Peptides against a protein of PDB entry 4HTP. Designs and how they scored, part 229

Target 1, 231 residues: chain A of PDB entry 4HTP
Amino acid sequence: SQTVASHVPFADLCSTLERIQKSKGRAEKIRHFREFLDSWRKFHDALHKNHKDVTDSFYPAMRLILPQLERERMAYGIKETMLAKLYIELLNLPRDGKDALKLLNYRTPTGTHGDAGDFAMIAYFVLKPRCLQKGSLTIQQVNDLLDSIASNNSAKRKDLIKKSLLQLITQSSALEQKWLIRMIIKDLKLGVSQQTIFSVFHNDAAELHNVTTDLEKVCRQLHDPSVGLSD

## One batch from the design tools (peptide; made by RFdiffusion4, then SolubleMPNN)

Design b2_p30_2_s4 (from b2_p30_2, 19 letters changed)
Fold by OpenDDE base, seed 1:
Structure b2_p30_2_s4 (fold): chain B 231 residues (1-231), chain A 30 residues (1-30)
Amino acid sequence: as target 1 above (231 residues)
Amino acid sequence: SAAEAEALREEYRRILAEVRAAAEEEELAE
């Protein structure tokens, strides 16, 4: 079935998240999120103009923005150390080189950027001169690959996990990979609360999530900001 | 088709650009 997520570039979500992170004020952070959400809803209306009963919603994006609330897919089984080793291998970095040591010892301040303890930022600076300038993945494709990783982790197929990770990495820019890493680790560091994200999405979103703990139901039932839970 | 998919992606980019432009205008008016 045709979905909004199959047409929205993952790069556009990442650029929105980057703008939110760089914004100092709460109001500016909310504005950037609202712009992305409004664009999604407008495109949904255009895409499904002739279809009244669709199950398509903001869920594919929301589950990447609030990855700590993910309940559909199982655990990835991926930690920073695994990603560090993967990048060293993929980029053919010397093991005793500066960049390899930065990735392995990401908790220790080694640079002037003050990014100690943030693996995604360390990875970004290593990747920036070495990877594609523009990615090619849609939000749907990213979710499909993440589903594959979770499924293969459950099945203890480490080789297939690596294959899916390589597909994500080779088709993504350094900026997209920074945010992808944060999604996998489940810490986006946006500087805005879960409650704020829900409040911008829909007035009843926080309440419905507290009752159901189902992010997909929240996105589907409250797709229209003008229609409440009691309606 | 690939051509239809590209046309839809271009439409989304147009919508996103318009929404961002409108939001910037509102912020300047505040």
Scores: peptide ipSAE 0.395, ipTM 0.844, DockQ to the pose 0.938
Fold by OpenDDE base, seed 4:
Structure b2_p30_2_s4 (fold): chain B 231 residues (1-231), chain A 30 residues (1-30)
Amino acid sequence: as target 1 above (231 residues)
Amino acid sequence: SAAEAEALREEYRRILAEVRAAAEEEELAE
């Protein structure tokens, strides 16, 4: 079945997240999120115009925006150190070089950017001059690869984990990888609360999530902002 | 088909652009 996520570029989500992060005010952050959400809903209506009973929802995007609430896929088993080593290998960075050391010692303030402790930002600056300018992945493809990683982690298939990670990395821009890393680590640093995200999505979203703890159910049942829980 | 998929992606991009434009207009009006 066709999904909105199969047609939305991952780059568009990342650009939205970047705009949110760069925005100083709460209102601006909300605006950027609302624009993405509204576009998603409008496209959903267009895509499913002749199909009223679809299970498609904002869930594929929401689970990437609120990765700490992920309950469907199991743990990735990926840490910053693993990613650092992978990047060093993939980019053929000298192990004693400045960039390799930055990735490995990401917690140590060695840079002028004040990004100590934020592996994703450190990775971004290393990747920016070395990676593609435009990625090719859809949100669905990203989720499929992340599902694969989680599944293979549970199965202790390290080789397949690496394969999926390489697919993610090689098909993503530096900016997309920054956000992908944050999704994997489950810390987006958007500067907006979970409550704010839910409130923008639907007035009843926070309540339904508090009761069900099921992000997919929240997205599906409250897909229409005009239809409440009591309706 | 690949052509259908591209058409749908283009439609999404159009919608996104329209939503952004509308939001900018609303912000300027406030």
Scores: peptide ipSAE 0.411, ipTM 0.853, DockQ to the pose 0.951
Fold by OpenDDE base, seed 2:
Structure b2_p30_2_s4 (fold): chain B 231 residues (1-231), chain A 30 residues (1-30)
Amino acid sequence: as target 1 above (231 residues)
Amino acid sequence: SAAEAEALREEYRRILAEVRAAAEEEELAE
């Protein structure tokens, strides 16, 4: 079945997240999120104009925006150290080189950018001169790859985990990888609360999530902002 | 088809651009 997520570039989500992160005010952050959400809903209506009863929702994006609330996907089993080693290998970085050491010692202040402890930002600067300028993945594809990683982690298939990670890395820009890393680590650093995201999504979203703890149900049942829980 | 998929992606991009433009106009009007 056709989904919105299968047509929305992951790059567009990442650019939205980047805008949110860079925004200083709550109102501006909300605006950027609302723009993405409204575009998603409008495209949903266009895509499904001939189909009234679809299960498609904002869930594929929401679970990436609020990765701490993920309940469907099992643990990735991926830490910063694993990613560091993978990048060193993939990019053929000298092991004793500056960039390799930055990735491995990401918690140690090494530069003026104040990126200490933020592996994703450190990775971004290493990747920026070395990676594609534009990624090719859709949100659906990203979720599929993340599902694969989680499933293979559960199955202890390290080789397949690496394969999926390589697909993500090789098909993503440095910016997309920054956000992908943050999604995997489950810390987006957006500067907006979960409550704010829910409030923008739907007035009843926080309440429904508090009761169900099911992000997919929240997205599906409250897909239409004009239709409440009591309706 | 790949062509249809690309057309849909372009449609999404168009929608996104329109939404952003509208939001910017609203912000300027406030």
Scores: peptide ipSAE 0.399, ipTM 0.848, DockQ to the pose 0.927
Fold by OpenDDE base, seed 3:
Order: sequence, then C-alpha cells, then structure tokens
Structure b2_p30_2_s4 (fold): chain B 231 residues (1-231), chain A 30 residues (1-30)
Amino acid sequence: as target 1 above (231 residues)
Amino acid sequence: SAAEAEALREEYRRILAEVRAAAEEEELAE
C-alpha cells in the first residue's frame, strides 16, 4: 500500500528541521513545523482520497522528529566515534588531517564555529564540500534503512550495519546527514520541546502519549486535528 | 508505476509550495 512517507523526500523534512533550528522564537519554530505537518496531511487526503480507514499516518515523520520516543525500533548501537571512523574511511580523510581530527575530537573546541560537542555540526562542515548537493531518499526509505540498522545491531551483524549506513550516507546531502546523525544519536537540538511538537500536532497528543507511550497510536488516532480523543 | 509515483511526488511538491507561500504571506501581513 502506498504511504505518504514513500513520496515525501527526506530532504524536505531536513529542510524543515533546519528552519526550526535556525528560528529564534517559539512562534517561528512552530510555524515551520506546522507547514510541514499541514502539507503532509493535505497530501495524505489527496493520496488516500478513495480509501477510508487507512493505517497511514504522520508516524514515519514523527518518529524521526521525536527519536527519543522510538519504541518500535531497537537500539542502533551507533556512537559518534563509530560515525567519525566511518566518515574518515569513506571520505578518505588523512588520519592526521584537520578534518579527521575534528571528527574524532568533536568535543574539544578546536573550531571557529563554536560547535564543540555537536558531532552532527562538525560532520556537516566536513561533508558540505564533499557530498551530494541533493539527496534522493524518501522518509520511508530512511526509516527502512534505520530499521535495518537496528535489526542488524540486535543480530550483531556489523557488516550489514555498515552497508545500510553507507546507503544512507551516499544518498544524502551534507544537510540531510547532519539531521540523520542527530536522529540516530536521538538529539535534534531543535530548541522546541516535545510537548510543543505534540501540541502542534494535536491538542490531545501529549495526553494520549502519556497514557499509551505509543507514538504510532498517537499519530494514527489523532491524525485528524479536528477529531479528539473523546469523539 | 514509476510515472504515477513521480506524479504523486510532484503533487506533494505543489502542496508544500502552496502551504509555504500561504505561511509567508501570513508572516508578511503580521
């Protein structure tokens, strides 16, 4: 069955997240999120016009926006040090070079940008001159690859983890990789709370999540912003 | 089909552009 996530570029989510992060005020952050969400819902209605009661929802995007609430997918087993080593290898960076050292020592304030401690930002600047300008992945494809990583981590299949990571990296822009890293590490640094995200999604979302702890149920049951829990 | 998928992607892009344009207009009006 076709899903909204199978047609929405991952780049569009990343662009939205970038706009949210760069916005200073809460209102502006909310606006950017709402734009993405509204577009998703409108497209959902168009895509499923002839099919009522579909299970498709905002869940594929929501689980990437709130990765700390992920319960379906097991742990990735990926740390910053692993990613650093992978990038050094993939980009053929000299081990004693400035960029390799930045990735390995991302916690040390060595850069001019003040991004110490944020591996994703350090990676972004290293990747920007070296990566594709535009990615090709959909949100569904990203989730499929992340599912593969988690599954293979549980199965202790390191080679397959690397394969899936390489697919993500080689098909993503530097900006998309920045956000992908943050999704994997489960820290988006958006400057907006989980509660705010839920409140924008649906008035009852926070309550339903508090009871169920099931992000998919929240997205499915509260897909329509006009239909409440009591309806 | 691949053609149908592309058409749907184009539709999504159109929707997104419209939503963004509307939001920008609202911001400029504020």
Scores: peptide ipSAE 0.401, ipTM 0.849, DockQ to the pose 0.929

Design b2_p30_3_s1 (from b2_p30_3, 23 letters changed)
Fold by OpenDDE base, seed 1:
Structure b2_p30_3_s1 (fold): chain B 231 residues (1-231), chain A 30 residues (1-30)
Amino acid sequence: as target 1 above (231 residues)
Amino acid sequence: SAAAAAAAAAEAAALRAQWAEILAATRAAA
């Protein structure tokens, strides 16, 4: 089916998240999120102009922005140590080399950037000189691959998990991988609360989520910011 | 068919371009 997510580059979501992270003030963070959300809604209206009763919503993006609220997709079974080992293998890094050790010992403060404990940032700097400049994945494709990982984790198919991870990695820039890692680990470090994200999305979003605990329902029912729960 | 695939690819490219324009315009207006 035709969806907004099938046409929105994952890179554009990542650039938005990067802007939010780099912003110091709450108002500026909110602005960057609102810009992406408003763009999504405008594109939705254009894409579905001649179609009524579509189920398409902001959900594909929202579940990546608030990955800790994911309930549809099962656990990935992926930790930082697994990713470190995968990158060392994929990039053919010397095991005793500086970059391999940075990935494996990401919790130990090394260097001047203060990125200790943030695996995604450590990975970013290792990947930046080694990865393509622009990724090719859409938000839908990213979600499909993440679905595959979760499904194969439940089925204990480690080889297929690796296959999907490799596809994500090889088709993503260093910046996109930084954010992808944070989505998988479920810690975006945006500096903005869940409540703020919901409030910007829709005035009734927090309430509906508290009742249903269903992020997809929240996104579908409250797609139009002008239509409330009581309407 | 190859023709149908080409048409679908062209439509997808046009839609991606439209998205890019919307996002750029929204960011510029802020």
Scores: peptide ipSAE 0.664, ipTM 0.929, DockQ to the pose 0.937
Fold by OpenDDE base, seed 4:
Structure b2_p30_3_s1 (fold): chain B 231 residues (1-231), chain A 30 residues (1-30)
Amino acid sequence: as target 1 above (231 residues)
Amino acid sequence: SAAAAAAAAAEAAALRAQWAEILAATRAAA
């Protein structure tokens, strides 16, 4: 069946997240999120014009924006050290080289950017001159690959985890990988609270999530901002 | 069929373009 997520580039979500992160005030952060959300809803209405009873919702995006609330897929089993080693291998970085050491010792400030402790930012600068300028993955494809990683982690299939990670990496820009890393580590550093995200999504979203702890149900039941929980 | 696959690919491309237009328009209006 057709889904919004199957047509929305992951790059567009990442650009939205980047805009949110770079915004100084709460109002501007909210604006950028709302722009993406409203676009999603508008596209949803167009895509499903002849099919009103669909299960499609904002969930594919929401679970990437609020990865700490993920309940459908299990743990990835991926840490910064694993990613560092993977990048060193994939990019064929000299083990004793500057970039390899930056990735491995990401907690220690080595540069002027003040990115100590933020692996995603360290990775971004290493990847920027080496990766594709534009990614090709949709939000659906990203979620499928993340599902695969989680499933294979549960099954202790490290080889298949690596395969899915490589697919993500090779089809993503440096900026997209920055955000992908943050999604995997479950720390987006947006500077906006979970409550704010829910409040922008729907007035009843926080309440429904508090009761159900089911992000998909929240997104599906409260897809229409004009229809309340009690309606 | 190959023809059906081509048609599906064309439709997908059109939908992606539509999304891009929606997002651009929304950002411009803000």
Scores: peptide ipSAE 0.665, ipTM 0.930, DockQ to the pose 0.941
Fold by OpenDDE base, seed 5:
Structure b2_p30_3_s1 (fold): chain B 231 residues (1-231), chain A 30 residues (1-30)
Amino acid sequence: as target 1 above (231 residues)
Amino acid sequence: SAAAAAAAAAEAAALRAQWAEILAATRAAA
């Protein structure tokens, strides 16, 4: 079936997240999120103009924006050290070189950017001169690959985990990988609370989530901002 | 069929373009 997520570039979500992160005030952060959300809803209406009963919703994006609330996927089993080793291998970095050491010792201050402890930022700077300028993945494709990783982790298929990770990496820009890493580690550092995200999405979203803890249900039932939970 | 595949690809491209336009317009208006 046709979905919004199958046509929205992952890059556009990442650019939105980047804008939110760089914004100083709450109001600006909210504005950038709202712009993306409103665009999603508008495109949804256009895409499903002749179809009233669809299950399509903002869920594919929301679960990436609020990865701590993910309940459908099992654990990825991926830590920073694993990613570091993977990048060293993929990029053929000298193990004793500056960039390899930055990735492996990400918790120790090594640069002027003050990114100690933030693996995603360290990775970004290593990747920036080496990766594609623009990725090719849609939000749906990213979620499919993440599903694969979680499933294969549960099945203890390390080879297939690596395969999916390589696909994510090779089809993403440095900026997209920065955010992808943060999604996997489940720490986006947006500077905006979960409550704020829910409040912007729908007035009843926080309440429904508190009761159900089901992010997909929240996104589906409260897709229309004008239709309340009690309606 | 090849024709069906081509049509699907064209539709996908058009929809992606539409999305891009919507996002750009929304950002410009805000």
Scores: peptide ipSAE 0.666, ipTM 0.930, DockQ to the pose 0.945
Fold by OpenDDE base, seed 3:
Structure b2_p30_3_s1 (fold): chain B 231 residues (1-231), chain A 30 residues (1-30)
Amino acid sequence: as target 1 above (231 residues)
Amino acid sequence: SAAAAAAAAAEAAALRAQWAEILAATRAAA
């Protein structure tokens, strides 16, 4: 069956996250999230106009926005050092070169950007002049690849993990990769709390999540902001 | 069939375009 996530570009989620991160005030951050969420709900209604009983929900996006709450897929087994080495290999960076050293020593201030300790930002600046301007992946495809990584990590299939990572990298812009890295590391640095995200999504979202710890259930049951838990 | 595949691809493209329009309109209205 058709899903919203299969038609929404990952780039559009990333641009939303970028807008949220760059916004200084809570109100602006909430506005950008709400714009994406409202668009999702509107598209959902259009896509499923003739099918009222669907399980499709905001879950595919929500699990990327709140990756620390992911419970469906197992651990990726990926750290910053692994990604650094992968990028050095993929981009054919000289190991003793400036960019390779930035990736490997991301905790040490080496530039004027003040991004020390944030691997995703360091990677972004290295990738920006070297990657596609626009990615081609949908949110569904990103989740499928992340599922593959987690599954293969559990199975100790390093070759297949690398294959999925390469597909993610080669089909993503530098900006998309910045956010993908943060999703994998489970730290988006949005400057907005989990509670705020839930509150904007639905008034009962935090309560339902506290009881069930099931993010998909939260997204599905509370898909309509006007329908509460008691309804 | 090739025709069915082409029709499915066209539908997918139309849906992606619809999404883009919705998102753009929502952002413009804010």
Scores: peptide ipSAE 0.665, ipTM 0.929, DockQ to the pose 0.946

Design b2_p30_3_s2 (from b2_p30_3, 14 letters changed)
Fold by OpenDDE base, seed 1:
Structure b2_p30_3_s2 (fold): chain B 231 residues (1-231), chain A 30 residues (1-30)
Amino acid sequence: as target 1 above (231 residues)
Amino acid sequence: SEEEEERREKEAEELRRLWEEILRQTREEA
């Protein structure tokens, strides 16, 4: 079955997240999120114009925006140190070189950017001169690869985890990888609360999530912003 | 079949263009 997520570039989600992060005020952050959400709903209506009963929803995007609320996908088993080692290997960085040391010692302030403790930002600057300008992954493909990582982590298949990570990395820009890292680590640093994200999505979203703790159910039941829980 | 794959690829490209247009319009209206 066709889904919105299978046609939406992951790059467009990442550009939205970047705009949100760079925005100073709550109102501007909300505007950027609303633009993406409204676009998703418009595209959904166009894609499913002849199909009234679909289970397709904003869930594929929402679970990447609020990764700490993920309940369907199990733990990745990935930490910053693992990613650092993977990048050093993949990019063939000298182990005693400046870039390798930045990745391994990401918690120590290095340079003028003040990015200490934010591995994703450190990785971004290392990747920027070395990666694609534009990625090729859809939101669906990203979720499929993340599902594979979680499943293989549960099965203790380390080689298959590496394979899926390599697919993500090689098909993503530096900016996309910055956000992908934050999704895996489950800390987006958007400067907007979960409550705000839910309130923009649907007036009843926070309430339904508090009761069910099921992000997919929230996205499906409250897909239409004009239809409430009592309707 | 090769013809079915070509049709699916064409449809996917059309839908991608539609998404890009929707997103562009939504950002311009704000």
Scores: peptide ipSAE 0.647, ipTM 0.919, DockQ to the pose 0.965
Fold by OpenDDE base, seed 4:
Structure b2_p30_3_s2 (fold): chain B 231 residues (1-231), chain A 30 residues (1-30)
Amino acid sequence: as target 1 above (231 residues)
Amino acid sequence: SEEEEERREKEAEELRRLWEEILRQTREEA
């Protein structure tokens, strides 16, 4: 069975998130989110034109946009320190070098960018001159890899966690990795509230989520913005 | 079969192009 997420590049979600983050006003942030959402719905209609009663929804994207509401997958068991060490290894950075120290001491101001405490931004600047310009992963593939990480963390299979992380890293641009890190850490720093995201998605989304705490159910039941909870 | 796989790959490429076009148009219209 085909899903929208299996065809949407992760890069396009990341570019949308970047646009939202860079926008100063609430209205502009909302516009960028709405553009992506409307595109998703339009593509969904095209993809499923001849299929009725599909379970496909915005959920694969929504769970990455609101990662703090994730309830389906278990904890990743990944922290900034682990990622720092992984990047040092993968990029073959000198351990006493400037870039390695930036990653390890991300909480301490070391540079001119003012990114102290934001590991994802520090990682971005280290990765930018070293990584691919464009990633190749779809949203579905990213979610599959994240599911694998969570499952293997639960099973205490550290080697398999590393394998999945390596796949994510090697197939992603620096910008995509910046956002991936924020998704894993569950802090996107978009400057827009959860309530705003829900309100843009559907008028009844916040209410349904408050009752069910099930993000997938919210996305599926309220897929059509014109169909409410009472319909 | 190899032919079926080639067909699936072509379909996936077409769908990706469709997505890209939809996203582009939506951004231009908004």
Scores: peptide ipSAE 0.649, ipTM 0.921, DockQ to the pose 0.945
Fold by OpenDDE base, seed 3:
Structure b2_p30_3_s2 (fold): chain B 231 residues (1-231), chain A 30 residues (1-30)
Amino acid sequence: as target 1 above (231 residues)
Amino acid sequence: SEEEEERREKEAEELRRLWEEILRQTREEA
């Protein structure tokens, strides 16, 4: 079925997240999120103009923005050390080289940027000169690959996990990979609270989520900002 | 058919352009 997520580039979500992170004030952070959300809703209306009662919603994006609230897919089974080893292999980095050591020892302050403990940032700087400038993945494709990883982790299919990770990595820019890593680790470091994200999405979103703990239901039921829970 | 696939790809490209335009406009208006 046609979904908004199948047409929205993952890069555009990542650029939005980057703008949010770089913004100093709460108001600016909210603005960047709202711009993306409003665009999503406008595109939804255009895409589904001839179809009523669609189940398509902001959920594919929301579950990436609030990955700690993910309940549909199981655990990825991916840690920073696994990603480090994968990048070393994929990028053919010398094991005793500076970049490999940065990835493996990401918790140790080695750089001037104060990125100690932030694996995603360390990875970004290693990847930036080595990766595509622009990725090709849609939000739908990213979610499909993440679903595959989670499913295969549950099934203990390590080879298929690696395959999906390679697809994510090879089809993503360094910036997209930075955010993808943070989504997998479930820490986006946006500097905006979950409550704020919900409040911008819909006035009743936080309440509905508190009751249901179902992010998809929240996104579907409260897709229209003008329609409340009591409606 | 190959023709149907080509039509779907073309439609997808048009929709992607529409998204890009919407996003651009929204950012300019806000």
Scores: peptide ipSAE 0.649, ipTM 0.921, DockQ to the pose 0.966
Fold by OpenDDE base, seed 5:
Structure b2_p30_3_s2 (fold): chain B 231 residues (1-231), chain A 30 residues (1-30)
Amino acid sequence: as target 1 above (231 residues)
Amino acid sequence: SEEEEERREKEAEELRRLWEEILRQTREEA
């Protein structure tokens, strides 16, 4: 069956996250999140106009925005060092070159941007002159690839993990890869709390999540902001 | 079939355009 996530570009989620991160105030951060969420709900209504009782929800996006709450997908088994080595190989970076050393030693202040310790930002600057300007992946495709990585990690299939990672990397812009890295590492650095994200999504979302710890159930049951838990 | 694939591709393109329009409008109104 068709889902909203199968039609929404991953690039649009990433642009929203970038806007949130760059915003200084809580109100502005909330505005950018609300714009994306409202768009998702409007598109859902249009897509499912003739279908009642669909299970489609905001969950595919929410699990990428709050990756620390992921319970369905198993561990990726991916760390910054692994990604650094992969990028060096993929981009054919000289091992003793400046860019390779920046990726491997991302915790050491080597740059003028003050991004020491943030691997995703270091990667972004290395990738920016080398990658596509616009990615082609949908949110659904990103989640499918991440599911593949987690499954193959559990099965100890390193070659298949690499294949899925390469597909993610080669079909994504530098900005999209920055956010993808943060999703994998489970630290988005948005400057907005989990509680705020839930409160904007639905007034009862935090409560339902505290009871169920099921992010998909929260997104499905509270899809309509006007319908509460007691209704 | 090739015809079914073409129809699916056209539908996907139309839906993508609809998404882009919705997102644009929502950002302009905010």
Scores: peptide ipSAE 0.648, ipTM 0.921, DockQ to the pose 0.917

